# Peptides against a protein of PDB entry 3PUK, part 88

Target 1, 227 residues: chain A of PDB entry 3PUK
Amino acid sequence: ERGLKSVVWRKIKTAVFDDCRKEGEWKIMLLDEFTTKLLSSCCKMTDLLEEGITVIENIYKNREPVRQMKALYFISPTPKSVDCFLRDFGSKSEKKYKAAYIYFTDFCPDSLFNKIKASCSKSIRRCKEINISFIPQESQVYTLDVPDAFYYCYSPDPSNASRKEVVMEAMAEQIVTVCATLDENPGVRYKSKPLDNASKLAQLVEKKLEDYYKIDEKGLIKGKTQS

## One batch from the design tools (peptide; made by RFdiffusion4, then SolubleMPNN)

Design b2_p10_8_s3 (from b2_p10_8, 4 letters changed)
Fold by OpenDDE base, seed 2:
Structure b2_p10_8_s3 (fold): chain B 227 residues (1-227), chain A 10 residues (1-10)
Amino acid sequence: as target 1 above (227 residues)
Amino acid sequence: SYASNFDVPE
């Protein structure tokens, strides 16, 4: 299948499951709100079982310790998710799991990373950023997870200007993750009227694409692709 | 449950 869902699944399989795979080892997978939606959109429970996941747990919920098993954290780089992780491993005597593999859906800020490193470094076997911050809907359709995006983008209230910029930045970042997932650097097309929001967003996306594709994983400059 | 979320066919 060539749908966006399949591409996303292949990306997750390669970047997460293949990366931490060990023969005969089962893991508990911890998800947050975003990654729950993400995985639900592109795989089945049977797929996760095939990847060595025995059970999925909500990172925000109170969970019973399974100290003999390793945990795979597939989470967003947010203070909330990170704090939940820290609670699982913050106490040496009360670690919920044997060890942790952490995969962030996007860039983890240094402040959060340092907090993790300072508290739980010995428990972490892997920490990686995989750059998927969108939900696939159809073959060429995806949705962004930006709270209140519609409200702030279309608010006529000047007091919301700062928040609007933050929202647009977040949207642009997530759009870039789609491009990265698809290994594309597309030209941005938009309709500018009646509001200039699309134009501003396009500029942000273009700038972020330039930054991201300045050099690819192989150290090569990636030119724009047609999409 | 989390299991139910993954049982939905594509």
Scores: peptide ipSAE 0.011, ipTM 0.506, DockQ to the pose 0.023
Fold by OpenDDE base, seed 5:
Structure b2_p10_8_s3 (fold): chain B 227 residues (1-227), chain A 10 residues (1-10)
Amino acid sequence: as target 1 above (227 residues)
Amino acid sequence: SYASNFDVPE
């Protein structure tokens, strides 16, 4: 009924909540800016309650310790979010929660991972990367979380070319996560006129799709899908 | 990819 929103929610349920569920156990869930938007787009608080989440907290804010409860961190693999996690479980201070389950919305860079390992490894029960870096809007519609995408993509200033490339790279990556979520490897279609932005983006998407399926968890090559 | 490094049985 809800199309993409339902698919995204289902993926989060299976990849995150089912992965760390324990009967009778409630967890505190920590969200960052992106995951707040993500969950708000595809579920309600009642849904989270059913999954054993009693409280949602903003990872960026100072929080009082709840040492008897485990914490579920559903966060982006960014220095800011990771630093906030480290403040909760760092060796220099008393840990705020009983233990941590960490689910990153995308690949966590080695630098950040190593930083976590060096400081908080003993407090972590689970650390998993999931592949959801987009916001579902409607049944077949989603939005990308890429700052200033409109400005750089349509800027006539050649000095913005480098930034435009970065933006398009980020957009392509997020589109691939949509395809992965839908378990699709589509033939990319686009309308390039009057600008070539769509063509460039399509090329990036196709390349990333190929890379994704070549080096996916199963090491399999998936053929093109109809959609 | 890093899940195995932090998996602790409950």
Scores: peptide ipSAE 0.019, ipTM 0.596, DockQ to the pose 0.315
Fold by OpenDDE base, seed 4:
Structure b2_p10_8_s3 (fold): chain B 227 residues (1-227), chain A 10 residues (1-10)
Amino acid sequence: as target 1 above (227 residues)
Amino acid sequence: SYASNFDVPE
């Protein structure tokens, strides 16, 4: 039995910490709301210390400059988090840290990426997407981070139908990131009653899985796995 | 991945 928490931690360690590791160097790590929950679910502060993180800071808060240290930004690809990053590096006179490593939890829209590139590219050493958009709760349980998902999925108001579809799409994408993290292409099971939400979500997940595994990260086609 | 866009030496 594979523990989801351990798998998530291993992925973060490989994709983030190992990627920017420098022997003898300590970094400040900046987290947003989602990544704070993510890391708290799968590691301890002692684990982060072992990875060369001296302190973690909330990206949304005002922080004192530590200009001699590099910063590791582990954040969601949202306008809010990106704007906070830009406040740290957007002005040459107001740079808070020596340099930045940026790791997004999911695909970063081109608009946000271009904004970053145009403003402070010289301060950035890395910018990667690691495709972890979920919170592991237990070995086989995870929680999605989709704003107002519960409200729109279960709203009886027909005016929310379009928004519901958008939310369902976002949830499906996050489920696919779980599969990618586990390196699995599972069969999808669901209960359809009393609402059809589960059926719709399942269809979206299956479609996205097919698209993702046409060519995986290594250029391989994967068949269905058991999970 | 956008890593290739930020290959800046340490």
Scores: peptide ipSAE 0.018, ipTM 0.581, DockQ to the pose 0.340; fails the geometry check
Fold by OpenDDE base, seed 1:
Structure b2_p10_8_s3 (fold): chain B 227 residues (1-227), chain A 10 residues (1-10)
Amino acid sequence: as target 1 above (227 residues)
Amino acid sequence: SYASNFDVPE
């Protein structure tokens, strides 16, 4: 059995690096906060060099143009990351790189996609979603990236109820990406606590798993797997 | 996937 880190790396390698690989070509890779953590959890710089990445840059920072090189953007589908990308390619005369390959870690909302398409479509060679929204920690352990999850889930203030639902849904979506990465449809188990958080999250995960496998690109409906 | 929307020749 392969550890979760190796599985995640293999998925990134096939979905991102193999997809945009060109023999003898080096690219600059742009990362945001989440993808920096993601790659650092499952690979080394030497691994990235083998995949044709010469240097890694933070998308949020001001960067000098390298107009002769193509850029690989591995980023989350957020307004912040998208806006930073648009700054690199929004002006025809001030493009920072030769061209762009974009790989989103999750579903990109139509609003963001349309914004990209309207401003710099001619500079983009690829734009794909790879559905990896978690950080592998150990062979069988992962961490979710949901800001303020603890605060909202355990807030005694009833005014936070709406935000709690949003956080729960985000957590459920990320759990589903783990299952998708492992090609599993597990039976969901949880321990009951004084709060209904665990039960609510479990129900959301089950629903989203069902939806995912029903609409899978391979057209496969999988039964429950042991996990 | 939006790959088909950005199939621009190199």
Scores: peptide ipSAE 0.018, ipTM 0.574, DockQ to the pose 0.323

Design b2_p10_8_s4 (from b2_p10_8, 4 letters changed)
Fold by OpenDDE base, seed 3:
Structure b2_p10_8_s4 (fold): chain B 227 residues (1-227), chain A 10 residues (1-10)
Amino acid sequence: as target 1 above (227 residues)
Amino acid sequence: SYAKDFDVPE
């Protein structure tokens, strides 16, 4: 069985690097907090060099313009990351790079997408969502990156019920991206807890899996598999 | 993956 790390790397290579590859061309790659962790978990700098990346930069930091080079943004679809991108290309007179390729790790909300389109459309060569919103740890183990997940899921305060639901939704979404990456529709197993969070999460995952495969790119409905 | 392409010529 292929390790999850290798599968994730292969997906990134195919969906991102091969998608924007041009012979003899080097790009600057911009990463955010999540994608830094993601790439660190599944590749080495030498791998990125082989994919035509000359240097990686933190999107949150101030960077010197390199106007002769194209930029590859591999970022999460968050307001923070998008705002940093917009700072790079939002001004027509002060673009930091020659052009941009944007690859989001997950679904980009229409509000953010429209904001990008309205401001920077002429500078963008590609914008794609690749649906990798997890960090691979082991062959079949991954870590979810959901802020405050523990706090809200285990909060005894009833006032946090709404936030708990939002967090669980985000967790479920990330689990579905794992399944999508592995091209699997697994049966969900869980252990019940006093707060029944595992059961709720499992239900959300199952629902989202159903939705995903019903409306996937191929329009195919896949049966449940043993993962 | 879902793609939202900006088809801008190079």
Scores: peptide ipSAE 0.035, ipTM 0.680, DockQ to the pose 0.400; fails the geometry check
Fold by OpenDDE base, seed 4:
Structure b2_p10_8_s4 (fold): chain B 227 residues (1-227), chain A 10 residues (1-10)
Amino acid sequence: as target 1 above (227 residues)
Amino acid sequence: SYAKDFDVPE
């Protein structure tokens, strides 16, 4: 079996680098916390150089303008990352780069998208959602990037129930991105003890998988695959 | 995946 890391890298290469490739052109790549971990898990700097990336910058940090170069933003669709992008290209600040290609790791809410469009549409050449919201650890193992997931999922405090649901939703979404990356519609297995979290998550995953394939595969429902 | 293209000339 091919490793998940290889699959993820191939997905990024085709969905991101090949999508914005221009012969002889170098880009600055901007990463956030998640995509830094993601790329670190499945590629090396030499791989990125081969894809036309001259330097990698942290989107959260202050950076010097390089106005002659285009920027490749590979970021999560979060308010934090979007705000950093807007600082680079927004009307309130001088643009740092020539233009931007934006690749979100997951679905970008319309509110965030519209905010970007309203602020700096003239600077954006591409905006794409590529559906990779997980970090490969092993051939068949991945980790999720959901802030405070552990805390809220296992909190005995009933006041956290609402937040727990939000976290479960986010986790389910990320699991679906794994399935999408692997082109799989898996049967879900879980162990529910000591809490019903696993059962709830499984149900959410199943629902989201159904929705995903209905939307993205034009109503095609794949048979369940074995994990 | 979803793609949202901006038609902005270079």
Scores: peptide ipSAE 0.033, ipTM 0.659, DockQ to the pose 0.320; fails the geometry check
Fold by OpenDDE base, seed 2:
Structure b2_p10_8_s4 (fold): chain B 227 residues (1-227), chain A 10 residues (1-10)
Amino acid sequence: as target 1 above (227 residues)
Amino acid sequence: SYAKDFDVPE
């Protein structure tokens, strides 16, 4: 049985590291909060060294320029992370690194993507979206990274209804990324509770799975698999 | 997948 951690690592290795690998080349890797947690959950620094990463840096921190080295940005497609990237390459005279490879952990909105292209296209060697929006735990267990998810989902306050929907949507999206990572289209199972949150979440997941698996990466329709 | 990418030659 392959643990979820190994599956996630394998995906990152193939989708990110193998994609930008150049013989004899070392890169600086820039991480945000999520990708720091993600990599910490499924690899060690020694693993990253083997993949040609010499140093990992926090994208949010002020960093000294290393203009002779290329940078690998493994980041979430958020305005905050994108803005940090743009600061690194926005000024021609103040580029932090030689060039950039960008790998987003999820779908990057067109607005952000276009902003990057317009500002820094000449500095970018590669920009790719992967689909990993969860933290692997032991075996087949994973943790969702949705702020205040528990609070809003189980809040009895009607004023939180709108936020609850947003949170459930985000949770559903991340569950779908797990399925995509595992190459599975599961039948959703849940235990109904008085607040019916499980049923609502299940419906959202099912809808998103249907949308995702209409056409897979190879242009094939996937049937449902066992969850 | 809804993935999108682009490459810029070195």
Scores: peptide ipSAE 0.028, ipTM 0.678, DockQ to the pose 0.504
Fold by OpenDDE base, seed 5:
Structure b2_p10_8_s4 (fold): chain B 227 residues (1-227), chain A 10 residues (1-10)
Amino acid sequence: as target 1 above (227 residues)
Amino acid sequence: SYAKDFDVPE
């Protein structure tokens, strides 16, 4: 009954925990708002303990230094989360932790990445982008983290058209990350009534999936899988 | 892979 949750957990385990695991080493894990929800949806604290995480901390909060321990940052590639990281390791202040491993849930813009490199490169052991920008709910159900998605998608106000487009793009991106996580190129299915939003979203997803596989598979398009 | 990795030497 937790198929998607298990897949997501397996992905995180492989892409994050196995990547930075060191025998006998415990780490502090820093989470932001999204990754807190993500991990809460697919694992327990006991699971994290097994992966060498001793403590979970909120990146947005002021924290006491633990200078003898390395930190694992599992965060979204946002200015807010990055700024919090920079405060932990910035040159102007003593670093809070021994070193940092950074795992972004999505593509990190070059501007943010360069900012990190310029300020904290000596403290970073690993920086990796993983593609998990959704929250699993049950076996084949997930939620999207798109602010005000419902409001804009169902708004009858034409003035919201631009914002609606942004929301639709964000939703499509997150759906593609689900497909990538599941290693699927699904035939997109949707209910279009009462609005055409579902159709538009489906088109965006299909396009993005095609682009993803073209890029990832060197121009090869995988056959559609069951959806 | 769509994932992008950056290795920083210790």
Scores: peptide ipSAE 0.027, ipTM 0.679, DockQ to the pose 0.422; fails the geometry check

## One batch from the design tools (peptide; made by RFdiffusion4, then SolubleMPNN)

Design b2_p11_3_s1 (from b2_p11_3, 4 letters changed)
Fold by OpenDDE base, seed 2:
Structure b2_p11_3_s1 (fold): chain B 227 residues (1-227), chain A 11 residues (1-11)
Amino acid sequence: as target 1 above (227 residues)
Amino acid sequence: SLGRTLIENEE
C-alpha cells in the first residue's frame, strides 16, 4: 500500500514541478503557511533541489528582487497570499521576478482570480489549481487546515451554529481533496457522538464526493471504492 | 471540484 505522503508528493511533482519544468532552469519557490507545512510533511530540501528549486522563500516576507529568475508560487488561494503575490508583480518597476507560475492548493474564487488577471496577467506564465488542502501525517493519516475547527464543532453555544456550519463545510471540502488525491471514492464511515457532528460531516462529505465523482476529467464515471 | 487551468501563456 502506498503511503499518503508518497501519494501527495507524487501529485505535487506531477501537477506542479513537472508542469513548469524547463531543462536547465532554476526557479525560486514562494510558499505560504500551508504549503510550507505541506511540503515539509512529504519531502526534503534535497527533493526540491532535484525539481529545480534553488531557494524557498516565504511569500509573506519582504524579499529582495531576483529579476532574472522565474518564481514558482505554490500557495493557497487566500486574499493574504494573493495580495503578497500582487505586491511582487503589481508594479512594472517593482517586479521582483522575471515571471510567475502559480499553483493554488484549492479552488480559486472568481473574485481573487479576477483581481490577479486585472493586475498582472502578463507576468503569469501559468496559473493552475491542484486541489491539495490537507497535510499528510502518516501512511493513512492526515490533518486538515481549518481554523478553530475543534472549538466550533464542540461548542455548546448555539450562537456558534453558523460558524460551525462553515467549519464543517470546509472540513468536508478538504476531505474530498484527500479522496481526489488518492483517486478514491470511499464509503464514509463514522462513529456517532453526542453532538452528532460526525454524522453531519459524513453527510457533507458524501454529498461533495457525489458531486466530484460524477464525471472525471476524461468523462468517465467513477464508481465507489473502499477506503 | 476538478483542478483548472486558469491562465496559460506562452514562454
Scores: peptide ipSAE 0.535, ipTM 0.916, DockQ to the pose 0.479
Fold by OpenDDE base, seed 5:
Structure b2_p11_3_s1 (fold): chain B 227 residues (1-227), chain A 11 residues (1-11)
Amino acid sequence: as target 1 above (227 residues)
Amino acid sequence: SLGRTLIENEE
């Protein structure tokens, strides 16, 4: 079985780099906090060079314009990252780059998308979702990017119930992205004690897996795999 | 949870 890092890298190569590849063209790649961690976990700078990336830049930092080059935004669909993108392309006269390719690591909310569409649509060549919302650590180990997951999931305070639900939804979605990346529809297994959190999360994962594999990225319906 | 193409413009 292939290591998770290799699988993630292959997914990024196919979904991002191959998708926007143009012969002889170099791009500047813009990363946020999550995608910086993601790429650092599964590739080297030399790998990015091979994919036509001349430099990587932090989207949050003030950057000098390179108006003759296209920019590849590999970012999370967050207000912070989107706002940084909008600053780069919001003014026609002050565009930092020639054009943009945007690849979101997860589902982009309509509110964010509409904001992009309203102001920068003419500057965007492609905007896609690729659904990679986890960090590979080891061959079979990954981490989820869910802020305060431990706090809310294990909070005894009933006032956190709504937030706990949001956290569980986010976790479930990210687990599904792992399954999608691995091209698997596993049987969900869990330990339920001491809290019912694992059971609830498992149910959410199963539901989301069912929804995802009704129409997968390849247009196929897949059966359950062993996990 | 499927990845979508949100924008596709010609060059």
Scores: peptide ipSAE 0.535, ipTM 0.915, DockQ to the pose 0.494
Fold by OpenDDE base, seed 1:
Structure b2_p11_3_s1 (fold): chain B 227 residues (1-227), chain A 11 residues (1-11)
Amino acid sequence: as target 1 above (227 residues)
Amino acid sequence: SLGRTLIENEE
């Protein structure tokens, strides 16, 4: 049984490294806060070297230009990370790298994508979404990056109802990325608690799973896999 | 949503 960490690594290898692989070519990889944690959870530096990565750099830091090398941006689709990318390629005369490959960990909003397209399209070889929005902890354990989830989900204050819905939506989206990574369409099961939070979350996950698997990348409708 | 290819420029 391959642990969740190995599944995540396999997904990244296939979706990112194999996708932009060129024989004999080394790349610089740029990471943000989330992807630094993600890669550290499922691989070693030696694994990245085998995939043609010579150096890892933090996207938020000021970096020296390496104009002869291509850059691989493995980042979250946030304004902060995108702005850092735009600083690297926004000026024709001051490009830090030869070209860019961009892989987003989640859905990139049109507003962010349009900003990239308008300023840096000629410098980008590939831009893709890979849908990994969780951190593997153990073989069967993962963590979600949803700030204040506990606070809002268990708040007795009715004024937090709207925020609670937003948090549950974000949690459901990240759970679906786990299912996509595992290539599974599970039946959703939950234990009811007094606040009925589990039921609401389960319904959101089920709906999102249905939407996700309606159109498989290969046009195949995947049936429910019995887990 | 399924992962999308947003940009593909062949060398």
Scores: peptide ipSAE 0.539, ipTM 0.915, DockQ to the pose 0.492
Fold by OpenDDE base, seed 3:
Structure b2_p11_3_s1 (fold): chain B 227 residues (1-227), chain A 11 residues (1-11)
Amino acid sequence: as target 1 above (227 residues)
Amino acid sequence: SLGRTLIENEE
């Protein structure tokens, strides 16, 4: 019933907490809107304490400096979240924490990364991407976070066609992150009627899965798994 | 996309 939630938690534990863990060290964790929802969906505060997190803070809020502690940023690769991080570390005189670990929930665009690199690379101990761009609800059920998805996908206005494509690409990418989290390369099934959106989305997912599993994280080719 | 290590600095 909570299989997907446990898988997501295990992924976060391995990719984020275990990656930056130091024995006896406590960190402050900074979350944005998406990661707050994500963690809330798959763990409790007690779980975070066990992982060496003393307190969680909202990255968007003003926070008092705690210069003796390192900060763990678990955030989405968005301009808003990155800008908040840069406020914490962008100036030597304004550093709020001892150092930073950054874990992005998805692909970080070069433009954002370059901005970080140019201003505060020395303050960053690790910066990594993980592939979790969804919120688990039930076993094998998840919610995508794609703004205005409903509006554009169901818009009868042809002028929205370009935006619809962007939305569908974003959806497909998030579905691929689910597969990556589950370590699965499934076959895709869909119901095409009454709209072609499902068919188109399925094709995008299949294409992205093919690209993703061409070479795995270890450089190995993965075969298709059972759906 | 596959996860990447973008920055790795010494402790």
Scores: peptide ipSAE 0.526, ipTM 0.916, DockQ to the pose 0.490

